# Designs tried in a protein design run: peptides against a protein of PDB entry 3T6J. Part 107

Target 1, 375 residues: chain A of PDB entry 3T6J
Amino acid sequence: PIVESYIGFIESYRDPFGSRGEFEGFVAVVNKAMSAKFERLVASAEQLLKELPWPPTFEKDKFLTPDFTSLDVLTFAGSGIPAGINIPNYDDLRQTEGFKNVSLGNVLAVAYATQREKLTFLEEDDKDLYILWKGPSFDVQVGLHELLGHGSGKLFVQDEKGAFNFDQETVINPETGEQIQSWYRSGETWDSKFSTIASSYEECRAESVGLYLCLHPQVLEIFGFEGADAEDVIYVNWLNMVRAGLLALEFYTPEAFNWRQAHMQARFVILRVLLEAGEGLVTITPTTGSDGRPDARVRLDRSKIRSVGKPALERFLRRLQVLKSTGDVAGGRALYEGYATVTDAPPECFLTLRDTVLLRKESRKLIVQPNTRLE
Target 2, 372 residues: chain A of PDB entry 3T6J as posed
Amino acid sequence: PIVESYIGFIESYRDPFGSRGEFEGFVAVVNKAMSAKFERLVASAEQLLKELPWPPTFEKDKFLTPDFTSLDVLTFAGSGIPAGINIPNYDDLRQTEGFKNVSLGNVLAVAYREKLTFLEEDDKDLYILWKGPSFDVQVGLHALLGHGSGKLFVQDEKGAFNFDQETVINPETGEQIQSWYRSGETWDSKFSTIASSYEECRAESVGLYLCLHPQVLEIFGFEGADAEDVIYVNWLNMVRAGLLALEFYTPEAFNWRQAHMQARFVILRVLLEAGEGLVTITPTTGSDGRPDARVRLDRSKIRSVGKPALERFLRRLQVLKSTGDVAGGRALYEGYATVTDAPPECFLTLRDTVLLRKESRKLIVQPNTRLE

## One batch from the design tools (peptide; made by RFdiffusion4, then SolubleMPNN)

Design b2_p15_2_s2 (from b2_p15_2, 7 letters changed)
Fold by OpenDDE base, seed 5:
Structure b2_p15_2_s2 (fold): chain B 375 residues (1-375), chain A 15 residues (1-15)
Amino acid sequence: as target 1 above (375 residues)
Amino acid sequence: MTGVYYPEYWPVLAP
């Protein structure tokens, strides 16, 4: 088998300022069959990058073909085991040297095992479809999230010699219609500038890229889905995201006004964006469970994903990228924290919903990492 | 950067 490993101070999620890496490591075996799908995605990456909702001037100048593999994890040391990884975590290196992507396939497989009777917050009519397509939709989302999410976008930089990596006279901010007015200076990084929101903001951008690009027929074809199956995968992927946004409330601490998980905060933000889009796209309805206690249902109108959801996500995703590219921390923080704010205001009453989420919380699954032996 | 987490396995980050 082909063995891959990494070890070091890699992820900064546990640093409240997003700067200090946590010591992490894994040993894994390459899953060749699943890796082939990601290789096809990589082969289409340059073309798919053009489908993202920002001008080419806000995309990397040169496409660097990354590596993307599916890995079966033998051991993982860290504060949490992810479903996918994009490295390195330095934007300058990703732009100039390239990057690698991995999907932790057997971690995803463990997550696929959901009992129908324990599946919370979905309409009964959606449960079977959700169970059927959860796994495949996750593969699509992880692939897009890592490769075209984290792997996309340009940072505008002025180097130590005063040179810009963009034409100040011709590049236009698509949101303002004006020339670029802010950028990263020498020594400034994404994490150093955006600090407390950097990790969650970037995860939100990556998740949004996944939702946005999964609507593209070429993406579904790469993963082997066509016709009705492709539409079901899209629907379940979006449904999973809005459900995750509700589940995210578990990771909010009202007393401290903070989030305890960057990805969950990101998913809540996406939920808020899609709720704001209105027009019946997403509906969260408080209900009473069979046990007589509070419950809730999330409904996503399939027919409005492209007509309502996509445009809303497009606008939001473009704003995320523009603010990131220009190093506009004030604008970025205002945008992101606005959507990340949790109140009990009607109609959603998110703090009340949080109580429901906590009430319906499932027991945490234990992931057992195996040993291997030669027989 | 680490990617997608599932609700059943999501870690709580300590400040």
Scores: peptide ipSAE 0.032, ipTM 0.709, DockQ to the pose 0.304
Fold by OpenDDE base, seed 3:
Structure b2_p15_2_s2 (fold): chain B 375 residues (1-375), chain A 15 residues (1-15)
Amino acid sequence: as target 1 above (375 residues)
Amino acid sequence: MTGVYYPEYWPVLAP
């Protein structure tokens, strides 16, 4: 089999300033069968990048064909096991040298095994559909998140020689209508500038790309979904994200006003964006469980995903990218922290909902691999 | 950058 591995100081999620990497490593085997769909996605990546809601001037100048493989993890040493990986973590290298994407297939497979009776916060009518399509929809989301999320967008840079990687006279900020007024100077990076919000902000951008592009028929076709199946995959993907935004409250610490998990913070932000869109797109309703204790239900109106959800997400995603590209930390922080704020204000009462989430918390899954066989 | 983390998708790998 083809063996892949990495080791070193790679991910900076545990650094409050997003700069210092945690030491981690894995050994995995390539799953050729599961890699085929990602190869098809890679083949369409250049065209799909053009569908993202920012001007070409805010996208990478040159498309570099990345690798994308599905991996079966044999061992993973670190604070957590991701569903996917995009490396390197340096935007300049991604722009000039390229990147690699992986999906940790056997991790995903374990996650797909959900018992209906343990599935929280969904309407009964959605549970069977959710169980059926959670796996396939998540495959779509992971692919888009890694390849077209982390793999998209341009940073405006002035190098050590004073040269710009963009035309200062012609490039216009689509949010302000003005010329570009800020950029990354020599030695500045995404992480160094955005610091405490860098990791979560980037994950939010990547997740938003996934939701946004999963609406594109070509994406669903690549993954083998058409007609009613494609619509169900879209619905479940969005539903899963909204549910995840609620579940994210587990990782918020009210006493410290901080988040303990970058991806979950990102998902909460997306939930807030979609709630703000209004028009009945997303509804979170506190309920009482059969045990007489607090519960909740998340509802997503399928018919409003394209009409209400997509435009809201489009605007938000564009703002994320523009602020990232221009190195506008003040604007980026204001935007992101605004949506990441957790209060008990009506109508959502998120702090109260957090108590419900904690009450209904499921035990974490364990992956046990006592033996491995070559087939 | 690591990928998607859901509570149910962040298992502990054990030998």
Scores: peptide ipSAE 0.034, ipTM 0.701, DockQ to the pose 0.543; fails the geometry check
Fold by OpenDDE base, seed 1:
Structure b2_p15_2_s2 (fold): chain B 375 residues (1-375), chain A 15 residues (1-15)
Amino acid sequence: as target 1 above (375 residues)
Amino acid sequence: MTGVYYPEYWPVLAP
């Protein structure tokens, strides 16, 4: 078997300022079968990047073909085990040298092991479909998230010599219709500039890319889904995201007005975006469980994903990218924190829903190191 | 950047 590993100060999620990496490492075995799907995705990456809702001037000047591998993790040392990884985390290196993507396949498999009776916040009619397609939809989402999410977009930079990596005279901000008015100066990075929101903001962008591009038939085809199966994968992927947005409330601390998990904050933001889209796309309904205690149901109207959801996500995702590219921290913070705000205002009453989420919280899963065999 | 985390094993970020 092909063994892969990494070790070092890599992820900065535990740093409040997103600057200092946590020491982590893993040992994994390549899953060749699943890796083949990601290789097909890589082969289409350059074309799929053009489907993202920003001008080419806001995309990387040169596409660098990345590596993408599905890994079965034998050991992971760190504060948490991701489902996917995009490295390096340095934007300059990503732009000049390229990057590697990995999907931690067996970690996903653990997450796939869902008992129907333990599924919270879903309509009964959605539970079987969700169980069936959660795994496949996660594969799609992780692939898109890493490769085309984290792997996309350009930062406008003025170097130490005063030179710009974009044409100041011709590049237009698609949101304002004006020339670019802000950029990253020498020494400024995404993390240093956006600081406390950088990680969550980037995860939100990547998750949004996943939802947005999973609607593309070519993507579904790459993963082997066509017809009704493709539509079900799309539906479950979006359903999972809106559900995750609700579950995310567990990681909000009302007393401190802060989020304790970047990805969950990102998912809540996406939920808020899709709720704002209205038109019955997403509905969260407080209910009473069979135990007589508070519960809730998330409903996603499948028929409105493309007509309502996609345009809303498109606008939001473009805004995220434009603000990121231009280093507009004020605008970016205003946008992101606006959607990340948790109040008890009707109709959603998110703080009340948070109590419901906590009440329905399942015990933490333990991931135990596996045994492997060569077949 | 690490991708998708699941609630069951998400790290708690430092404040």
Scores: peptide ipSAE 0.032, ipTM 0.708, DockQ to the pose 0.281; fails the geometry check
Fold by OpenDDE base, seed 2:
Structure b2_p15_2_s2 (fold): chain B 375 residues (1-375), chain A 15 residues (1-15)
Amino acid sequence: as target 1 above (375 residues)
Amino acid sequence: MTGVYYPEYWPVLAP
């Protein structure tokens, strides 16, 4: 088998400033069968990047074909195990040298395991569909998240010699209608500049890319879904995200007004965006469980994903990218922290919902990492 | 960067 590994100070999610990497590593085996889907996605990446809701001037100048592989993890050393990875974690290198993507297939497989009776916060009518399509939808989401999420967008940079990597006279900020007024200077990075929000912000952008592009028929075709199956995969992907946004409240600490997980914060932000869209797209309803204790239900109106959800996400995602590209920390922080704020304000009453989330919290799951044997 | 992250899962080796 083909073995892949990495080791070092790589991910900075545990650094409050998003700069210092945690020491981690893995050893994994290539899953050739699953990699084939991601290879097809890579083959379409250049075209799919054009579907993202920002001008080409905010995208990479030239497409650099990345590597994308599905891996079965044998061992993973770190504080947490991801479902996907995009490296390097340096935006400048991503846009000039390229990047590598991996999907940790057997990690996803574990995550796919869901017991119907333990599945919280979904309508009964959605549970079977959710269980059926959770896995496939995750494959789609991870692929898009890594390749077209983390792998997309351009940072506007002025180098040490004063040269810009964009035409200052012709490039227009689509949000303001004006010329570009801010950029990254020599030595400035995404993490150094956006600091405390950098990790979560980027994860939010990547997750949003996944939701946005999964609506594209070509994406579902690449993954082998058509007709009603494709629509169900889309629905479950979006449903999973809004549910995750509710579950995310577990990782918010009200007393400190902070988030303890970048991805979960990102998912909450997306939930807030989709709730703001209104029109009955997303509804969170407090209920009473069969045990007589507080519960909740998340409803996503399938018929409004494209008409209401997509436009809302489009606008939000464009703003995320524009603010990132221009290094507008003030604007980016205002936008992101605004959506990341957790209060008990009606109608959602998120702090109250958090109590419900904690009450319904499942026991922590274990990923027992596999062994290999020769036959 | 990592994609989907499941902090509720603890990676452990089989005994």
Scores: peptide ipSAE 0.035, ipTM 0.694, DockQ to the pose 0.431; fails the geometry check

Design b2_p15_2_s3 (from b2_p15_2, 8 letters changed)
Fold by OpenDDE base, seed 3:
Structure b2_p15_2_s3 (fold): chain B 375 residues (1-375), chain A 15 residues (1-15)
Amino acid sequence: as target 1 above (375 residues)
Amino acid sequence: MTGVYRPEYWPVLAP
């Protein structure tokens, strides 16, 4: 439809147990021009799903062609306005009935408006490139995040009749080399099993899919980028993610040892994964600002994205998916909380960096909801 | 599920 809307209890981010939805709603208008790129992505989705770093047995059995539309939001009622949406949130329904994706285009456009002098934590040499390609890289990341992130992977399920949606004798866990030993029982869901980490874990998986697949030439081609432009889009997308991982520290509460934002926790986890990869891929350097107060710089070695970053992310992303598919809450929690832990241990000293992040925090932007007029 | 990239747009999780 030209005008789209939804309303109801949809997103469970505000529930500590990830089960109860917040009441929200929006009204939006289709942006036909921007939707064309996402339509091309949908057309390639079945093939791109095969590029994800898990066996086909851990992917959905049947590809269901989803809708993907770019929307300009007129009204949004909720605690926050997303850049993209993938619904329904129930993995079983996504597997059997399909899903819909939307990009909130005018929300993204607002996010792109950053003044160079206010851009924190980047090297001066990266700022102009970042400003130039942040928008295009976001389009790529959102598309991949929603369609191939949230839209990918299979949950192993035993139904109420005792039937499995996978072959217990032949399916092998790629991490252990053993048969599948755990699954979702009747009545169990992703949210019910993984509870407190479910939302952030899933966002981390989706963001990781975006970073991983944006390296694929076909993806960049779909969005109209080739050659040097494609490489710049890739670089800025990865750079944005590692920067976001640093910015994420704003949303950590040391006194409570908890995170206040699922997506930011996810981005911090990704930063930790890429830092762990080593070899000079990512470097965070404390500095002193022109005001004499603490600052920091994030550096990403462009030449090491494919050689160092991709393999590290591949291994991590595979582990995320395998643990999700098998309903291995203990393993999943151990992995995810391990990377989500914030300490002041060297060399990173993340708690100290958090103080720097808070010191350099930008004023919150206010979103004014638009109206329409005849042109 | 939603994707966001600006902290200004993000909900704060309930404690």
Scores: peptide ipSAE 0.028, ipTM 0.679, DockQ to the pose 0.230; fails the geometry check
Fold by OpenDDE base, seed 1:
Structure b2_p15_2_s3 (fold): chain B 375 residues (1-375), chain A 15 residues (1-15)
Amino acid sequence: as target 1 above (375 residues)
Amino acid sequence: MTGVYRPEYWPVLAP
């Protein structure tokens, strides 16, 4: 078998400033069958990048072909086991040297093992479909998230010699219609400028890329889905995201006005964006469970994903990228923190929903190191 | 950066 590993100070999610990496490491075996799908995705990456909702001037000047593999994890040392990895975390290195993508396939498989009776916050009619397609839809989401999410976008930079990596006279900000007015100076990085929101903001951008691009038939074809199956994968991917946005409330601390998990905060933000789109796209309904205690249901209208959801996500995702590219921290913080705010305002009453989420919280799953054998 | 974290796998690191 092909063995892969890494070790070091890599992820900064536990640093309040998003700067200091946590020491982690893994040993894994390559899953050749699933890796082949990601290889096809890589082969299409340059073309798919053009489908993202920003001008080419906001995308990397040169496409650097990354490595993408699916891994079955044997051991993982760290605070949490990701479903996917994109490294390095430094945007400058991603732009100049390239990057590597990894899907932790067996981690995803464990996450998919949900009993129907324990599946919370979904309509009964969606449960079977959700169970069937949760796994496949997540494979799609992880692939897009890592490769085309984290792997996309350009930072506008002025180097130490005063030279720009963009044409100041011709590049136009698509949100303002004006020339570029801000950029990264020498020594400034994504993490250093956006600080407390950097990790969650970037995860939100990557998740949004996944949702946005999963609508493309070419993407679904790469993963082996066509016709009705492709539409079901799309639906379940979006449904999973809006459900995750509700579940995210577990990781919010009202007393401190703080989020404890970057990815969950990102998913809540996406939920808020899709709720704001209105038109019956997403509905959260408080209910009473069979036990007489509070419950809730999330509904996603599949017929409105393309007509209502996609345009809303397009606008939001473009704004995320433009603010990131230009280093506009004030604008970026205003946008992101606005959607990340949790209140008890109607109609959603998110603080009340949080109580429901906590009440319906499932027991934590234990990830146990697998055994291997010679066959 | 890591991709999707599942709540089921995220340890409560703070009391």
Scores: peptide ipSAE 0.026, ipTM 0.674, DockQ to the pose 0.344; fails the geometry check
Fold by OpenDDE base, seed 4:
Structure b2_p15_2_s3 (fold): chain B 375 residues (1-375), chain A 15 residues (1-15)
Amino acid sequence: as target 1 above (375 residues)
Amino acid sequence: MTGVYRPEYWPVLAP
């Protein structure tokens, strides 16, 4: 078998300032069959990057073809096992040297294990569809999240010699219509500059890229979905994200006004964006369960994903990227923390919903080291 | 920068 490994101080999720890496390492085996699917996505990546809602000037100057491999994890030393990885974590290195993507296939398999009777917060009519397409939709989302989410966008930088990696005279901020007024100075990184919001903000951007690009027919074709199946995969992917935004409340600590999981915070932010879009796109309805206790239902109007959801996400995603590229911490923090704030204000009453989420919480999954054998 | 996708059942992070 082909074995891959990495080790070191890599991910900064455990650092409140998003800068100090946690020591981790893994050993994994390449799944050749699954890797072939992601290779098709890589082959289309350069074209798909052009579909993202920012000017080419805010994208990498040159596309560097990354590797994308599906891995089955044998051992993982760290606080948790991710479903996907994009490395290195430094944006400047991603821009100049390239990057690698991996999907941890056997971790995803664990994530797909959903029992209908335990599936919360969905309408009964959506449950079977959700169960059927959750796995495939996650494959799409993870692939897009890693390759075209984390793998996209440009940071505007002034180096130690005073040189810019962009044309100050011609590059226009699409949000303001003005020339670029802020950038990263020498020694400044995404994490150092955006600090406490950096990890979650970037995850939000990557998740948003996944939702946005999964609407593109070419993406679904790459993953082997056509016709009604493709539409169902899209629907379930968006539905899953909206549901995840509700589930995210489990990871919010009201007493400390903080989030305990960056990805879940990101998903909550996306939920807020889609709720703000209005027009009946997303509805969260408190209900009473069959057990007489509080429950809730999330509804996504399939017919409004493209007409209402996509434009809302487009605007939001563009703002995320522009603020990231320009190093506008004040603007970025205002935007992101605004959507990440959890209150009990109507109509959503998120703090009340959090109680419901906690009441309906599923047991945490345990991931154990797999065995290998000769056959 | 962060570069991993994590499922909904991911462990709670300590500050």
Scores: peptide ipSAE 0.034, ipTM 0.693, DockQ to the pose 0.403; fails the geometry check
Fold by OpenDDE base, seed 2:
Structure b2_p15_2_s3 (fold): chain B 375 residues (1-375), chain A 15 residues (1-15)
Amino acid sequence: as target 1 above (375 residues)
Amino acid sequence: MTGVYRPEYWPVLAP
């Protein structure tokens, strides 16, 4: 088998400032079958990057073909096991040297295991479909999230010699219609500038890329889905995201007005964006469970994903990227914290919903590290 | 950057 590993201070999710990495490491074996799908995705990456909702001037100048593999984890040391990884975590290196992507396939497989009777917050009519397509939709989402999410976009930089990596005279900010007015100076990084929101903001961008691009027929074809199956995978991917946005409330601390998990905060933000889109796209309804205690249902109107959801996400995603590219911390913080704010304001009453989420919280799943044998 | 963390899918390594 092909063995991959990494070790070091890599991910900064536990740092409130998003800068200091946690020491982690893994040993994993390549899953060749699933890796083949990701290789096809890589082969289409250059073209798919052009489908992202920002001008080419806000995308990488040169496409650098990345590596992407699916891995079955044998051992993982760290505070949390990711579903996917994009490294290095340095945007400048991603732009100039490229990057590597991995999907932790057996971690996803554990995540796919959902018992129907324990599946919370979904309509009964959606449960079987959700269970059937959760796995495949997650594979699609992780692939897009890592490769075309974290792997996309350009940071505007002025180097130590005063040279710009963009044409100041011709590049126009699509949000303002003006020339670029801010950028990263020498020594400034994404994490150093955006600090407390950097990790969650970037995860939100990557998740949004996944939702946005999963609508592209070529993406589903790469993963082996066509026709009704492709549409079901899309639906379940979006449904999973909006459900995750509700579940995210577990990771919000009202007393401190803060989030304890970057990805979950990101998913809540996406939920807020899709709720803001209106038109019946997403509905969260408080209910009463069979036990007589509070419950809730999330409904996503499949017919409105492309007509309502996609345009809303497009606008939001473009704005995320533009603010990131230009190093506009004030604008980025205003945008992101606005959507990340949790109140009890109607109609959603998110603080009340949080109580429901906590009430319906399931026991945390445990991963037992696998072993290998020769056959 | 790492991928998806879901509460129901966020596995904890059993000791």
Scores: peptide ipSAE 0.025, ipTM 0.665, DockQ to the pose 0.550; fails the geometry check

